# Peptides against a protein of PDB entry 2XVC: the designs that were tried, part 2

Target 1, 50 residues: chain A of PDB entry 2XVC
Amino acid sequence: ITERELLDYIVNNGGFLDIEHFSKVYGVEKQEVVKLLEALKNKGLIAVES

## One batch from the design tools (peptide; made by RFdiffusion4, then SolubleMPNN)

Design b1_p8_3_s4 (from b1_p8_3 with S1M)
Fold by OpenDDE base, seed 2:
Structure b1_p8_3_s4 (fold): chain B 50 residues (1-50), chain A 8 residues (1-8)
Amino acid sequence: as target 1 above (50 residues)
Amino acid sequence: MPVKVKVV
């Protein structure tokens, strides 16, 4: 999965991401999902809300 | 658990 594909998924999912669910459904390691999120955050494309 | 992500 690319950074753009993950971003488009988040947008299409109302701005929610369950990392555990996504990992299971798409067969992507949780560490890779987190790495892609960090890349998107560092580019200023997303903000993670706590 | 879902994480809320804001697209900037």
Scores: peptide ipSAE 0.490, ipTM 0.867, DockQ to the pose 0.221
Fold by OpenDDE base, seed 1:
Structure b1_p8_3_s4 (fold): chain B 50 residues (1-50), chain A 8 residues (1-8)
Amino acid sequence: as target 1 above (50 residues)
Amino acid sequence: MPVKVKVV
């Protein structure tokens, strides 16, 4: 998965991401999803609400 | 649990 594909998924899912669900459905490791989120955040494309 | 992500 690319950063762009993850961003498009988040947009299409109303700004919500279940990392565990996404990992299971798309076969992407949770650590890779988190890494992609951090990259998107560092680029100023997303803000993670914690 | 879903994480809320704001798209900029």
Scores: peptide ipSAE 0.491, ipTM 0.868, DockQ to the pose 0.220
Fold by OpenDDE base, seed 5:
Formats: structure tokens, C-alpha cells, sequence
Structure b1_p8_3_s4 (fold): chain B 50 residues (1-50), chain A 8 residues (1-8)
């Protein structure tokens, strides 16, 4: 999965991401999902809400 | 558990 595909997924999912669910559905390791999120954050494309 | 992400 690319950063763009993950971003599009987040947008289409109302700004929510379940990393465990996403990992199972797309066959992507949790650490890779986190890495992609960090890349998107560092590019200023997303902000993770606590 | 879902994490909320704001798209900029």
C-alpha cells in the first residue's frame, strides 16, 4: 500500500483508522501502517488526534 | 480501536 492509498482510505473512512482491522483486511503489517502514518504526518498531510 | 486522523 502507498501513502496515497492510505490517505484516501482515511478520507473515505471519515478520518478514522483502526490499525488492527486495516492490517487484517489489507495484509499490511501494523508497523508498516504506523510508518505510513508517520510519513503522512511529517509531510503535513494529517494530524493524529488523541 | 479506531484512531482519529485529521486530514489537512
Amino acid sequence: as target 1 above (50 residues)
Amino acid sequence: MPVKVKVV
Scores: peptide ipSAE 0.492, ipTM 0.868, DockQ to the pose 0.220
Fold by OpenDDE base, seed 4:
Structure b1_p8_3_s4 (fold): chain B 50 residues (1-50), chain A 8 residues (1-8)
Amino acid sequence: as target 1 above (50 residues)
Amino acid sequence: MPVKVKVV
């Protein structure tokens, strides 16, 4: 999965991401999903609510 | 649990 594909998924899902569900459905490791989110955050494309 | 992500 690419950063763009993850971003498009988040947009299409109303800005919600269940990392565990996503990992199971797409066969992507949770650590890889988190890494992609961090990359998107560092690029200023997303803000993760803490 | 869903993580809320704001798209900028």
Scores: peptide ipSAE 0.489, ipTM 0.867, DockQ to the pose 0.197

Design b1_p8_4_s1 (from b1_p8_4, 4 letters changed)
Fold by OpenDDE base, seed 4:
Structure b1_p8_4_s1 (fold): chain B 50 residues (1-50), chain A 8 residues (1-8)
Amino acid sequence: as target 1 above (50 residues)
Amino acid sequence: MLKIKDLR
């Protein structure tokens, strides 16, 4: 999964992300999801609010 | 559950 694909998923999910659920459904390791989120955050593309 | 804001 790419950063763009993850961001598109989040937006299409109303801005909500359940990392555990996403990992199970899409077969992506939780640590990979976190890595992608950190990259998006560091690029100023997202803010994590909760 | 995380709440994410799109800043694009």
Scores: peptide ipSAE 0.745, ipTM 0.926, DockQ to the pose 0.905
Fold by OpenDDE base, seed 1:
Structure b1_p8_4_s1 (fold): chain B 50 residues (1-50), chain A 8 residues (1-8)
Amino acid sequence: as target 1 above (50 residues)
Amino acid sequence: MLKIKDLR
C-alpha cells in the first residue's frame, strides 16, 4: 500500500483508522501502517487528532 | 482507533 492509498482510505472512512482492523483486513503489517502515517504526518499531509 | 484530518 502507498501513502496515497492509505490517505484515500482514511478519507473515505470519514477520517477514522483502526490500525489493528486495517492490518487484518488488508494484510498490511501494523508497523507499515504506522510508518506510512508518520510519513504523511511529517509531510504535513495529515494531522492525528486522537 | 485514530481520528485523522486530511490537510491537503
Scores: peptide ipSAE 0.744, ipTM 0.926, DockQ to the pose 0.902
Fold by OpenDDE base, seed 3:
Structure b1_p8_4_s1 (fold): chain B 50 residues (1-50), chain A 8 residues (1-8)
Amino acid sequence: as target 1 above (50 residues)
Amino acid sequence: MLKIKDLR
């Protein structure tokens, strides 16, 4: 998935992301999810609050 | 579970 698709998912999910659950449901490696999150964070598009 | 803020 793309950074945009992940961000849209997060927004549509009320800002919550369960990486383990997402990985299982969407067949995306947890490491890939983390990589996408880091990219989003580094671009200033997201902040991880908890 | 993470809480993410959209900063766009």
Scores: peptide ipSAE 0.744, ipTM 0.926, DockQ to the pose 0.901
Fold by OpenDDE base, seed 2:
Structure b1_p8_4_s1 (fold): chain B 50 residues (1-50), chain A 8 residues (1-8)
Amino acid sequence: as target 1 above (50 residues)
Amino acid sequence: MLKIKDLR
């Protein structure tokens, strides 16, 4: 999964992400999801609100 | 569950 694909998923999901659920459903390691989120955050593309 | 803001 790419950074863009993850961000598009989040937007399409109303801005919500359950990392555990996403990992199980899409077969992506939780660490990879976290890595992508950190990259998005460091690029100023997202903010984590809760 | 995380709440994410899109800043693009």
Scores: peptide ipSAE 0.743, ipTM 0.926, DockQ to the pose 0.890

Design b1_p8_4_s2 (from b1_p8_4, 3 letters changed)
Fold by OpenDDE base, seed 2:
Structure b1_p8_4_s2 (fold): chain B 50 residues (1-50), chain A 8 residues (1-8)
Amino acid sequence: as target 1 above (50 residues)
Amino acid sequence: MLKIKDLT
């Protein structure tokens, strides 16, 4: 999955991301999802709320 | 910029 695909997912999912669920559905390692999120955050495309 | 909730 690409950064763009992840961003599109987030938009379409109302701004919510369950990393565990996403990992299971898309078959992407959680570490890779986190890496993509960090990239998006560093580009100013998302802000992660804890 | 989108604000997202991390549900991990």
Scores: peptide ipSAE 0.095, ipTM 0.677, DockQ to the pose 0.180
Fold by OpenDDE base, seed 1:
Structure b1_p8_4_s2 (fold): chain B 50 residues (1-50), chain A 8 residues (1-8)
Amino acid sequence: as target 1 above (50 residues)
Amino acid sequence: MLKIKDLT
């Protein structure tokens, strides 16, 4: 999965992401999801509110 | 679950 694909998923999911669920459904390692989120945050594309 | 604000 790419950063853009993850961002699009988050947008389409109302700004919510369940990392455990996403990992299970899409077969992406939880650590990879977290790395992608960190990259998106560092680029100023997302902010984690909670 | 995380709540994520899109800044784009």
Scores: peptide ipSAE 0.092, ipTM 0.679, DockQ to the pose 0.906
Fold by OpenDDE base, seed 3:
Structure b1_p8_4_s2 (fold): chain B 50 residues (1-50), chain A 8 residues (1-8)
Amino acid sequence: as target 1 above (50 residues)
Amino acid sequence: MLKIKDLT
């Protein structure tokens, strides 16, 4: 999955992401999802809420 | 900028 695809998913999912669920459904390692999120955050495209 | 919430 690319940064753009993940961003599109988040937008289409109402701004929410369940990393565990996403990892299971899409077969992407949680670590990879986190890396992509960090990249998006660093680019100022997202803000991650705890 | 989009605010996202981790639901995990």
Scores: peptide ipSAE 0.084, ipTM 0.670, DockQ to the pose 0.178
Fold by OpenDDE base, seed 4:
Structure b1_p8_4_s2 (fold): chain B 50 residues (1-50), chain A 8 residues (1-8)
Amino acid sequence: as target 1 above (50 residues)
Amino acid sequence: MLKIKDLT
């Protein structure tokens, strides 16, 4: 999964992400999801509100 | 579950 694909998923999901659920459904390691989120955050494309 | 604000 790419950063853009993850961003699009988050947007399409109303700005919500359950990392555990996403990992199970899409077969992506939780650590990889977190890495992508950190990249998106560092680029100023998302803000984590929780 | 995390809430994410899209800043794009």
Scores: peptide ipSAE 0.095, ipTM 0.680, DockQ to the pose 0.916

Design b1_p8_7_s1 (from b1_p8_7, 3 letters changed)
Fold by OpenDDE base, seed 4:
Structure b1_p8_7_s1 (fold): chain B 50 residues (1-50), chain A 8 residues (1-8)
Amino acid sequence: as target 1 above (50 residues)
Amino acid sequence: MLKIKPLV
């Protein structure tokens, strides 16, 4: 999964992300999801609200 | 579950 694909998923899901659920559904390691989120945050493309 | 704010 790419950063853009994860960003699109977040937008399409109203900003909500369950990392555990996403990992199970898409077969992506939780660590990879976190890595992508950190990249998006560092680029100023997202803010984590909680 | 996380709440994310897209800034794009």
Scores: peptide ipSAE 0.666, ipTM 0.901, DockQ to the pose 0.906
Fold by OpenDDE base, seed 2:
Parts: sequence; C-alpha cells; structure tokens
Structure b1_p8_7_s1 (fold): chain B 50 residues (1-50), chain A 8 residues (1-8)
Amino acid sequence: as target 1 above (50 residues)
Amino acid sequence: MLKIKPLV
C-alpha cells in the first residue's frame, strides 16, 4: 500500500482508522501502517487527534 | 481506533 492509498482510505472512512482492523482486512503489517502514518504526518498531510 | 484529520 502507498501513502496516497492510505490517505484516500482515511478520507473515505471519515477520518477514522483502526490499525488492527486495517491490518487484518488488507493484509498490511501494523508496523507498515504506522510507518505510512508517520510519513503522512511528517509531510503535513495529516494530524492524529487521538 | 484513531481519529485522523486530513490537512489537504
């Protein structure tokens, strides 16, 4: 999965992301999801509110 | 569950 694909998923899911659920459904390691989130955050594309 | 704010 790419950063853009994850960003699009987040937007389409109303801004909500369950990392455990996403990992199970899409077959992406939790560490990879976190890595992609960190990249999006560092680029100023997202802020984590919780 | 995380709440994420897209900034774009």
Scores: peptide ipSAE 0.662, ipTM 0.899, DockQ to the pose 0.910
Fold by OpenDDE base, seed 1:
Structure b1_p8_7_s1 (fold): chain B 50 residues (1-50), chain A 8 residues (1-8)
Amino acid sequence: as target 1 above (50 residues)
Amino acid sequence: MLKIKPLV
């Protein structure tokens, strides 16, 4: 999965992301999802609210 | 579940 694909998923899901669910459904390691989120945040593309 | 704000 790419950063852009994850960002698009987040947008399409109303900003909600269940990392455990995403990992199981899409076959992406949880730590990889977190790494991608950190990259998106560092680029100023997202803010994690809760 | 996380709530994420896209900034794009």
Scores: peptide ipSAE 0.666, ipTM 0.901, DockQ to the pose 0.897
Fold by OpenDDE base, seed 5:
Structure b1_p8_7_s1 (fold): chain B 50 residues (1-50), chain A 8 residues (1-8)
Amino acid sequence: as target 1 above (50 residues)
Amino acid sequence: MLKIKPLV
């Protein structure tokens, strides 16, 4: 999964992300999801609110 | 569950 795909997912899911659920559904390691989130955050594309 | 704010 790309950063853009993850961002689109987040938007389409109302801003909510369950990392465990996402990992299971999309077959992406939790560590990879976190890495993508960190990249999005570092680029100023998202803020984590919880 | 995380709440994420898109900024763009």
Scores: peptide ipSAE 0.665, ipTM 0.899, DockQ to the pose 0.910

Design b1_p8_7_s2 (from b1_p8_7, 4 letters changed)
Fold by OpenDDE base, seed 3:
Structure b1_p8_7_s2 (fold): chain B 50 residues (1-50), chain A 8 residues (1-8)
Amino acid sequence: as target 1 above (50 residues)
Amino acid sequence: MYRIKPLV
């Protein structure tokens, strides 16, 4: 999964992300999801509010 | 579950 794909997922999911669920459904390691989120955050594309 | 605000 790419940063763009994850961003699109977040947008399409109303800004909600269950990392545990996402990891299981899409077969992506939780660590990888977190890395992608960090990248998105560092690029100013997302803010983690909770 | 995380609340993530897209800034795009």
Scores: peptide ipSAE 0.661, ipTM 0.901, DockQ to the pose 0.899
Fold by OpenDDE base, seed 2:
Structure b1_p8_7_s2 (fold): chain B 50 residues (1-50), chain A 8 residues (1-8)
Amino acid sequence: as target 1 above (50 residues)
Amino acid sequence: MYRIKPLV
């Protein structure tokens, strides 16, 4: 999965992300999801609110 | 569950 694909998923899911659920459903390692989130955050594309 | 705000 790409950064853009993850961003689109988050937007389409109302800004909510369950990393454990996402990992299980899409077969992506939790560490990879976190890596993508960190990249998005560092680029100023997202803020983690909670 | 995380609440994420897109900044785009």
Scores: peptide ipSAE 0.658, ipTM 0.900, DockQ to the pose 0.897
Fold by OpenDDE base, seed 4:
Structure b1_p8_7_s2 (fold): chain B 50 residues (1-50), chain A 8 residues (1-8)
Amino acid sequence: as target 1 above (50 residues)
Amino acid sequence: MYRIKPLV
């Protein structure tokens, strides 16, 4: 999965992300999801609120 | 569940 694909998922999911659920459904390691989120945050594309 | 705000 790419950064853009994850971003699109987040947008389409109303800004909510369950990492455990996402990992199970899409077969992506939780560590990889976190890595992608950190990249998105560092690029100023998202803010992680809680 | 995480709340994420897209800034795009």
Scores: peptide ipSAE 0.660, ipTM 0.901, DockQ to the pose 0.899
Fold by OpenDDE base, seed 5:
Structure b1_p8_7_s2 (fold): chain B 50 residues (1-50), chain A 8 residues (1-8)
Amino acid sequence: as target 1 above (50 residues)
Amino acid sequence: MYRIKPLV
């Protein structure tokens, strides 16, 4: 999965992300999802709450 | 569950 694909998913899911669920459904390692989120955050494309 | 706000 690419950064853009993850960003699009987040938008389409109302801004909510369940990493455990996402990992299971899309076959992406949880640590990879976190890595992508950190990249998006560093680029100023997202803010993470919780 | 995380709340993530797109900024673009």
Scores: peptide ipSAE 0.661, ipTM 0.900, DockQ to the pose 0.936

Design b1_p8_7_s3 (from b1_p8_7, 4 letters changed)
Fold by OpenDDE base, seed 3:
Structure b1_p8_7_s3 (fold): chain B 50 residues (1-50), chain A 8 residues (1-8)
Amino acid sequence: as target 1 above (50 residues)
Amino acid sequence: MYKIKPLV
């Protein structure tokens, strides 16, 4: 999965992300999802609210 | 679960 694909997913899912669920459904390691989120945050593309 | 604000 790419950063853009994850961002699009988040947008399409109303801003909600369940990492455990996402990992199971899409076959992406949880630590990889976290790394992608950190990249998106560092690029100013997302803010984590909760 | 996280709530994320897209900034784009």
Scores: peptide ipSAE 0.611, ipTM 0.889, DockQ to the pose 0.905
Fold by OpenDDE base, seed 4:
Structure b1_p8_7_s3 (fold): chain B 50 residues (1-50), chain A 8 residues (1-8)
Amino acid sequence: as target 1 above (50 residues)
Amino acid sequence: MYKIKPLV
């Protein structure tokens, strides 16, 4: 999965992300999801609110 | 559940 694909998913899901659920459904390691989120945050593309 | 705010 790419940063852009994860960003699109977040937008299309109303900004909500369940990492555990996403990992199970899409077969992506939780650590990989977190890595992508950190990249998006560092690029100023997202803010993590909770 | 995490709340993410897209900034784009």
Scores: peptide ipSAE 0.609, ipTM 0.888, DockQ to the pose 0.903
Fold by OpenDDE base, seed 2:
Structure b1_p8_7_s3 (fold): chain B 50 residues (1-50), chain A 8 residues (1-8)
Amino acid sequence: as target 1 above (50 residues)
Amino acid sequence: MYKIKPLV
């Protein structure tokens, strides 16, 4: 999965992301999801609210 | 569950 694909997923899901669920459903390692989130955050594309 | 705000 790419950064853009993850961003689109988050937007389409109302901003909600369950990393455990996403990992299981899409077969992406949790560490990879976190890595992509960190990249999006560092690029100023997202903010984690809680 | 995380709540994430897109900034674009």
Scores: peptide ipSAE 0.609, ipTM 0.888, DockQ to the pose 0.897
Fold by OpenDDE base, seed 1:
Structure b1_p8_7_s3 (fold): chain B 50 residues (1-50), chain A 8 residues (1-8)
Amino acid sequence: as target 1 above (50 residues)
Amino acid sequence: MYKIKPLV
């Protein structure tokens, strides 16, 4: 999965992300999801609210 | 569950 794909998912899901669910559904390791989130955050594309 | 704000 790419950063853009994850960002699109987040937007399309109203900003909500269940990492455990996402990992199971898309077959992506939780650590990879977190890595992508950190990249998005560092690029100023997202802010983690909760 | 996380709430994430997309900043565009």
Scores: peptide ipSAE 0.610, ipTM 0.886, DockQ to the pose 0.878

Design b1_p8_7_s4 (from b1_p8_7, 4 letters changed)
Fold by OpenDDE base, seed 2:
Structure b1_p8_7_s4 (fold): chain B 50 residues (1-50), chain A 8 residues (1-8)
Amino acid sequence: as target 1 above (50 residues)
Amino acid sequence: MYKIKALV
């Protein structure tokens, strides 16, 4: 999955992502999701809520 | 549980 695909997923899901759920459903390692999220955060495209 | 909010 790419940064853009992950961002699109978040937007399509009401603007929220559950990392644990996403990892389980899509078979993507949590550390890979976190890497992509860190990139999105650094670009000002997301914020961590919890 | 980790929740992320889109800012776009």
Scores: peptide ipSAE 0.539, ipTM 0.856, DockQ to the pose 0.670
Fold by OpenDDE base, seed 1:
Structure b1_p8_7_s4 (fold): chain B 50 residues (1-50), chain A 8 residues (1-8)
Amino acid sequence: as target 1 above (50 residues)
Amino acid sequence: MYKIKALV
């Protein structure tokens, strides 16, 4: 999965992300999801609210 | 579950 694909998922899911669920459904390691989120955040593309 | 704000 790419940063853009994850960003699109987040937007399409109303900003909600369950990392455990995402990992199981899409077959992406939780650590990879977190790394992608960190990259998006570092680029100023997302902010983690809760 | 996380709530994330997309800034784009």
Scores: peptide ipSAE 0.542, ipTM 0.860, DockQ to the pose 0.899
Fold by OpenDDE base, seed 3:
Structure b1_p8_7_s4 (fold): chain B 50 residues (1-50), chain A 8 residues (1-8)
Amino acid sequence: as target 1 above (50 residues)
Amino acid sequence: MYKIKALV
């Protein structure tokens, strides 16, 4: 999954992301999801609120 | 579960 795909998922999911669930459903390692989130955050595309 | 704000 790309950063853009993850971003689109977050937007389409009302801003909610369950990393455990996402990992299972999409077959992406949790650490990879976190890495993508960090990239998005560093680019100013997302903010982690909770 | 995380709440994430998209800034775009």
Scores: peptide ipSAE 0.538, ipTM 0.859, DockQ to the pose 0.902
Fold by OpenDDE base, seed 4:
Structure b1_p8_7_s4 (fold): chain B 50 residues (1-50), chain A 8 residues (1-8)
Amino acid sequence: as target 1 above (50 residues)
Amino acid sequence: MYKIKALV
């Protein structure tokens, strides 16, 4: 999964992401999701709320 | 639970 694909998923999911749920549904390691989120956060495209 | 909000 790419940063853009993850961002598109978040936007299409009402702007929210549950990392645990996403990992289970899509078979992506939570650590990989977090890596992508860190990149998105550093670009100012997302905020981590928890 | 880890919650993320898109800013775009």
Scores: peptide ipSAE 0.532, ipTM 0.854, DockQ to the pose 0.659

Design b1_p8_8_s3
Fold by OpenDDE base, seed 5:
Structure b1_p8_8_s3 (fold): chain B 50 residues (1-50), chain A 8 residues (1-8)
Amino acid sequence: as target 1 above (50 residues)
Amino acid sequence: MLKIKVLT
């Protein structure tokens, strides 16, 4: 999964992300999801609100 | 569950 695909998923999911659920559904390691989130955050594309 | 603000 790409950063853009993850970003689009977040948007389409109303801004909510369950890392455990996402990992299971999409077959992406939790570490990779976190890495992608960190990249998006570092680029100023997202902020974690809760 | 995380709540993410999209800043684009």
Scores: peptide ipSAE 0.698, ipTM 0.910, DockQ to the pose 0.887
Fold by OpenDDE base, seed 1:
Structure b1_p8_8_s3 (fold): chain B 50 residues (1-50), chain A 8 residues (1-8)
Amino acid sequence: as target 1 above (50 residues)
Amino acid sequence: MLKIKVLT
């Protein structure tokens, strides 16, 4: 999965992301999802609210 | 579940 694909998924889900669910459904390691989120945050593309 | 604000 790419940063753009994850970003699009988040947008399509109204900004909600269940990392555990995403990992299971899409076969992406949880730590990889977190790494992608950190990259998006560092680029100023997202903020984690809660 | 996380709430993410998209800033694009």
Scores: peptide ipSAE 0.700, ipTM 0.910, DockQ to the pose 0.888
Fold by OpenDDE base, seed 2:
Structure b1_p8_8_s3 (fold): chain B 50 residues (1-50), chain A 8 residues (1-8)
Amino acid sequence: as target 1 above (50 residues)
Amino acid sequence: MLKIKVLT
């Protein structure tokens, strides 16, 4: 999965992301999801609210 | 579950 694909998923899911659920459904390691989130945050594209 | 603000 790419950063853009994850960003699009978050938008389409109303800004919510369950990392455990996403990992299970899409077959992506939790560490990879976190890595992609950190990349998006570092680029100023997202902020984690809660 | 995380709530994420998209800043684009």
Scores: peptide ipSAE 0.698, ipTM 0.910, DockQ to the pose 0.890
Fold by OpenDDE base, seed 4:
Structure b1_p8_8_s3 (fold): chain B 50 residues (1-50), chain A 8 residues (1-8)
Amino acid sequence: as target 1 above (50 residues)
Amino acid sequence: MLKIKVLT
């Protein structure tokens, strides 16, 4: 999964992300999801609110 | 579950 694909998923899901659920459904390691989120955050494309 | 604000 790419940063853009994860960003699009977040947008399409109303800004909500369950990392555990996403990992199980898409077969992506939780650590990889976190890495992609950190990249998006560092680029100023997202902020984690809760 | 996380709430993410998209800043694009």
Scores: peptide ipSAE 0.699, ipTM 0.910, DockQ to the pose 0.891

Design b1_p8_8_s4
Fold by OpenDDE base, seed 2:
Structure b1_p8_8_s4 (fold): chain B 50 residues (1-50), chain A 8 residues (1-8)
Amino acid sequence: as target 1 above (50 residues)
Amino acid sequence: MLRIKVLT
């Protein structure tokens, strides 16, 4: 999965992300999801609110 | 579950 694909998923999911669920459903390692989130955050594309 | 604000 790419940064853009994860961003689009978050948008389409109303701004919510369950990392555990996403990992299980899409077969992406949790640490990879976290890495992509950190990249998006560092680029100023997202903020984690809770 | 995380709440993410999209800043684009």
Scores: peptide ipSAE 0.723, ipTM 0.912, DockQ to the pose 0.892
Fold by OpenDDE base, seed 4:
Structure b1_p8_8_s4 (fold): chain B 50 residues (1-50), chain A 8 residues (1-8)
Amino acid sequence: as target 1 above (50 residues)
Amino acid sequence: MLRIKVLT
């Protein structure tokens, strides 16, 4: 999965992300999801609220 | 579950 694909998923999911659920459904390691989120955050494309 | 604000 790419940063853009994850970003699009978040948008399509109303801004909510369950990392555990996403990992199970899409077969992506949790560490990879976190890495992609950190990249998006560092680029100023997202803010993690809670 | 995380709440993410998209800033694009």
Scores: peptide ipSAE 0.724, ipTM 0.913, DockQ to the pose 0.893
Fold by OpenDDE base, seed 5:
Structure b1_p8_8_s4 (fold): chain B 50 residues (1-50), chain A 8 residues (1-8)
Amino acid sequence: as target 1 above (50 residues)
Amino acid sequence: MLRIKVLT
């Protein structure tokens, strides 16, 4: 999955992300999801609020 | 569950 696809998913999910659920549905390792989030954050595209 | 603000 790409950063853009993850970003679009987050938007479409109302800004909420369940990493465990996402990992199971998309077959992406949890640590990979975290790496994508870190990349998005470092680019200033997202902020993790809670 | 994480709450994420999109800044685009």
Scores: peptide ipSAE 0.724, ipTM 0.913, DockQ to the pose 0.888
Fold by OpenDDE base, seed 1:
Structure b1_p8_8_s4 (fold): chain B 50 residues (1-50), chain A 8 residues (1-8)
Amino acid sequence: as target 1 above (50 residues)
Amino acid sequence: MLRIKVLT
């Protein structure tokens, strides 16, 4: 999965992401999802509200 | 579940 694909998923999911669920459904390692989120954050494309 | 703000 790419950063763009993850970003599009988040948008389509109303800005919510369940990392555990996403990992199970889409076959992406949780650590990979976290890395993609960190990249998106570092680029100023997202903010994680937690 | 995380709440993500999209800044685009």
Scores: peptide ipSAE 0.724, ipTM 0.913, DockQ to the pose 0.865

## One batch from the design tools (peptide; made by RFdiffusion4, then SolubleMPNN)

Design b1_p9_1_s1 (from b1_p9_1, 3 letters changed)
Fold by OpenDDE base, seed 4:
Structure b1_p9_1_s1 (fold): chain B 50 residues (1-50), chain A 9 residues (1-9)
Amino acid sequence: as target 1 above (50 residues)
Amino acid sequence: MKLKIKVLT
C-alpha cells in the first residue's frame, strides 16, 4: 500500500483509522501502517487528533 | 489502536 492509498482510505473512512482492523483486512503489517502515517504527518498531510 | 486523523490537504 502507498501513502496515497492510505490517505484516501482515511478520507473515505471519515478520518478514523483502526490500525489493527486495517492490518487484518488489507494484510498490511501494523509497522508499515505506522510508517506510512509518520510519512504523511511529516509531509504535513495529516494530524493525529487522538 | 483506533486513531482520529485530520486530513490537511
Scores: peptide ipSAE 0.733, ipTM 0.909, DockQ to the pose 0.914
Fold by OpenDDE base, seed 1:
Structure b1_p9_1_s1 (fold): chain B 50 residues (1-50), chain A 9 residues (1-9)
Amino acid sequence: as target 1 above (50 residues)
Amino acid sequence: MKLKIKVLT
């Protein structure tokens, strides 16, 4: 999954992301999801609120 | 882990 695809998923899911669920459904390692989130955060594209 | 994320487009 790309950063853009993850961002689009977050938008389409109302800003909610369950890393455990996402990992299982899309077959992406939890560590990879976190890495993509960190990249999006560092680019100023997201803020993690909870 | 469930997160709430704000998109800052």
Scores: peptide ipSAE 0.734, ipTM 0.909, DockQ to the pose 0.902
Fold by OpenDDE base, seed 2:
Structure b1_p9_1_s1 (fold): chain B 50 residues (1-50), chain A 9 residues (1-9)
Amino acid sequence: as target 1 above (50 residues)
Amino acid sequence: MKLKIKVLT
């Protein structure tokens, strides 16, 4: 999965992301999801609110 | 872990 694909997923899911669910359904390691989130955050594209 | 994320684009 790419940063853009994850970003689009987040948008389409109303800003909610369940890392456990996402990992299970899409077959992406939880560590990879976190890495992509950190990249998006570092680029100023997202803010994690809770 | 369930997160609420604001998209800043």
Scores: peptide ipSAE 0.734, ipTM 0.909, DockQ to the pose 0.911
Fold by OpenDDE base, seed 3:
Structure b1_p9_1_s1 (fold): chain B 50 residues (1-50), chain A 9 residues (1-9)
Amino acid sequence: as target 1 above (50 residues)
Amino acid sequence: MKLKIKVLT
């Protein structure tokens, strides 16, 4: 999965992301999801609220 | 882990 695909998923899901659920459904390792989130955050594209 | 994320685009 690309950063853009993850970003689009987050948008389409109302800003909510369950890392455990996402990992299971899309077959992406949890560490990879976190890595993508960190990249998005570092680029100023997202802020983690809670 | 369930997160609430604000998209800044």
Scores: peptide ipSAE 0.735, ipTM 0.909, DockQ to the pose 0.912

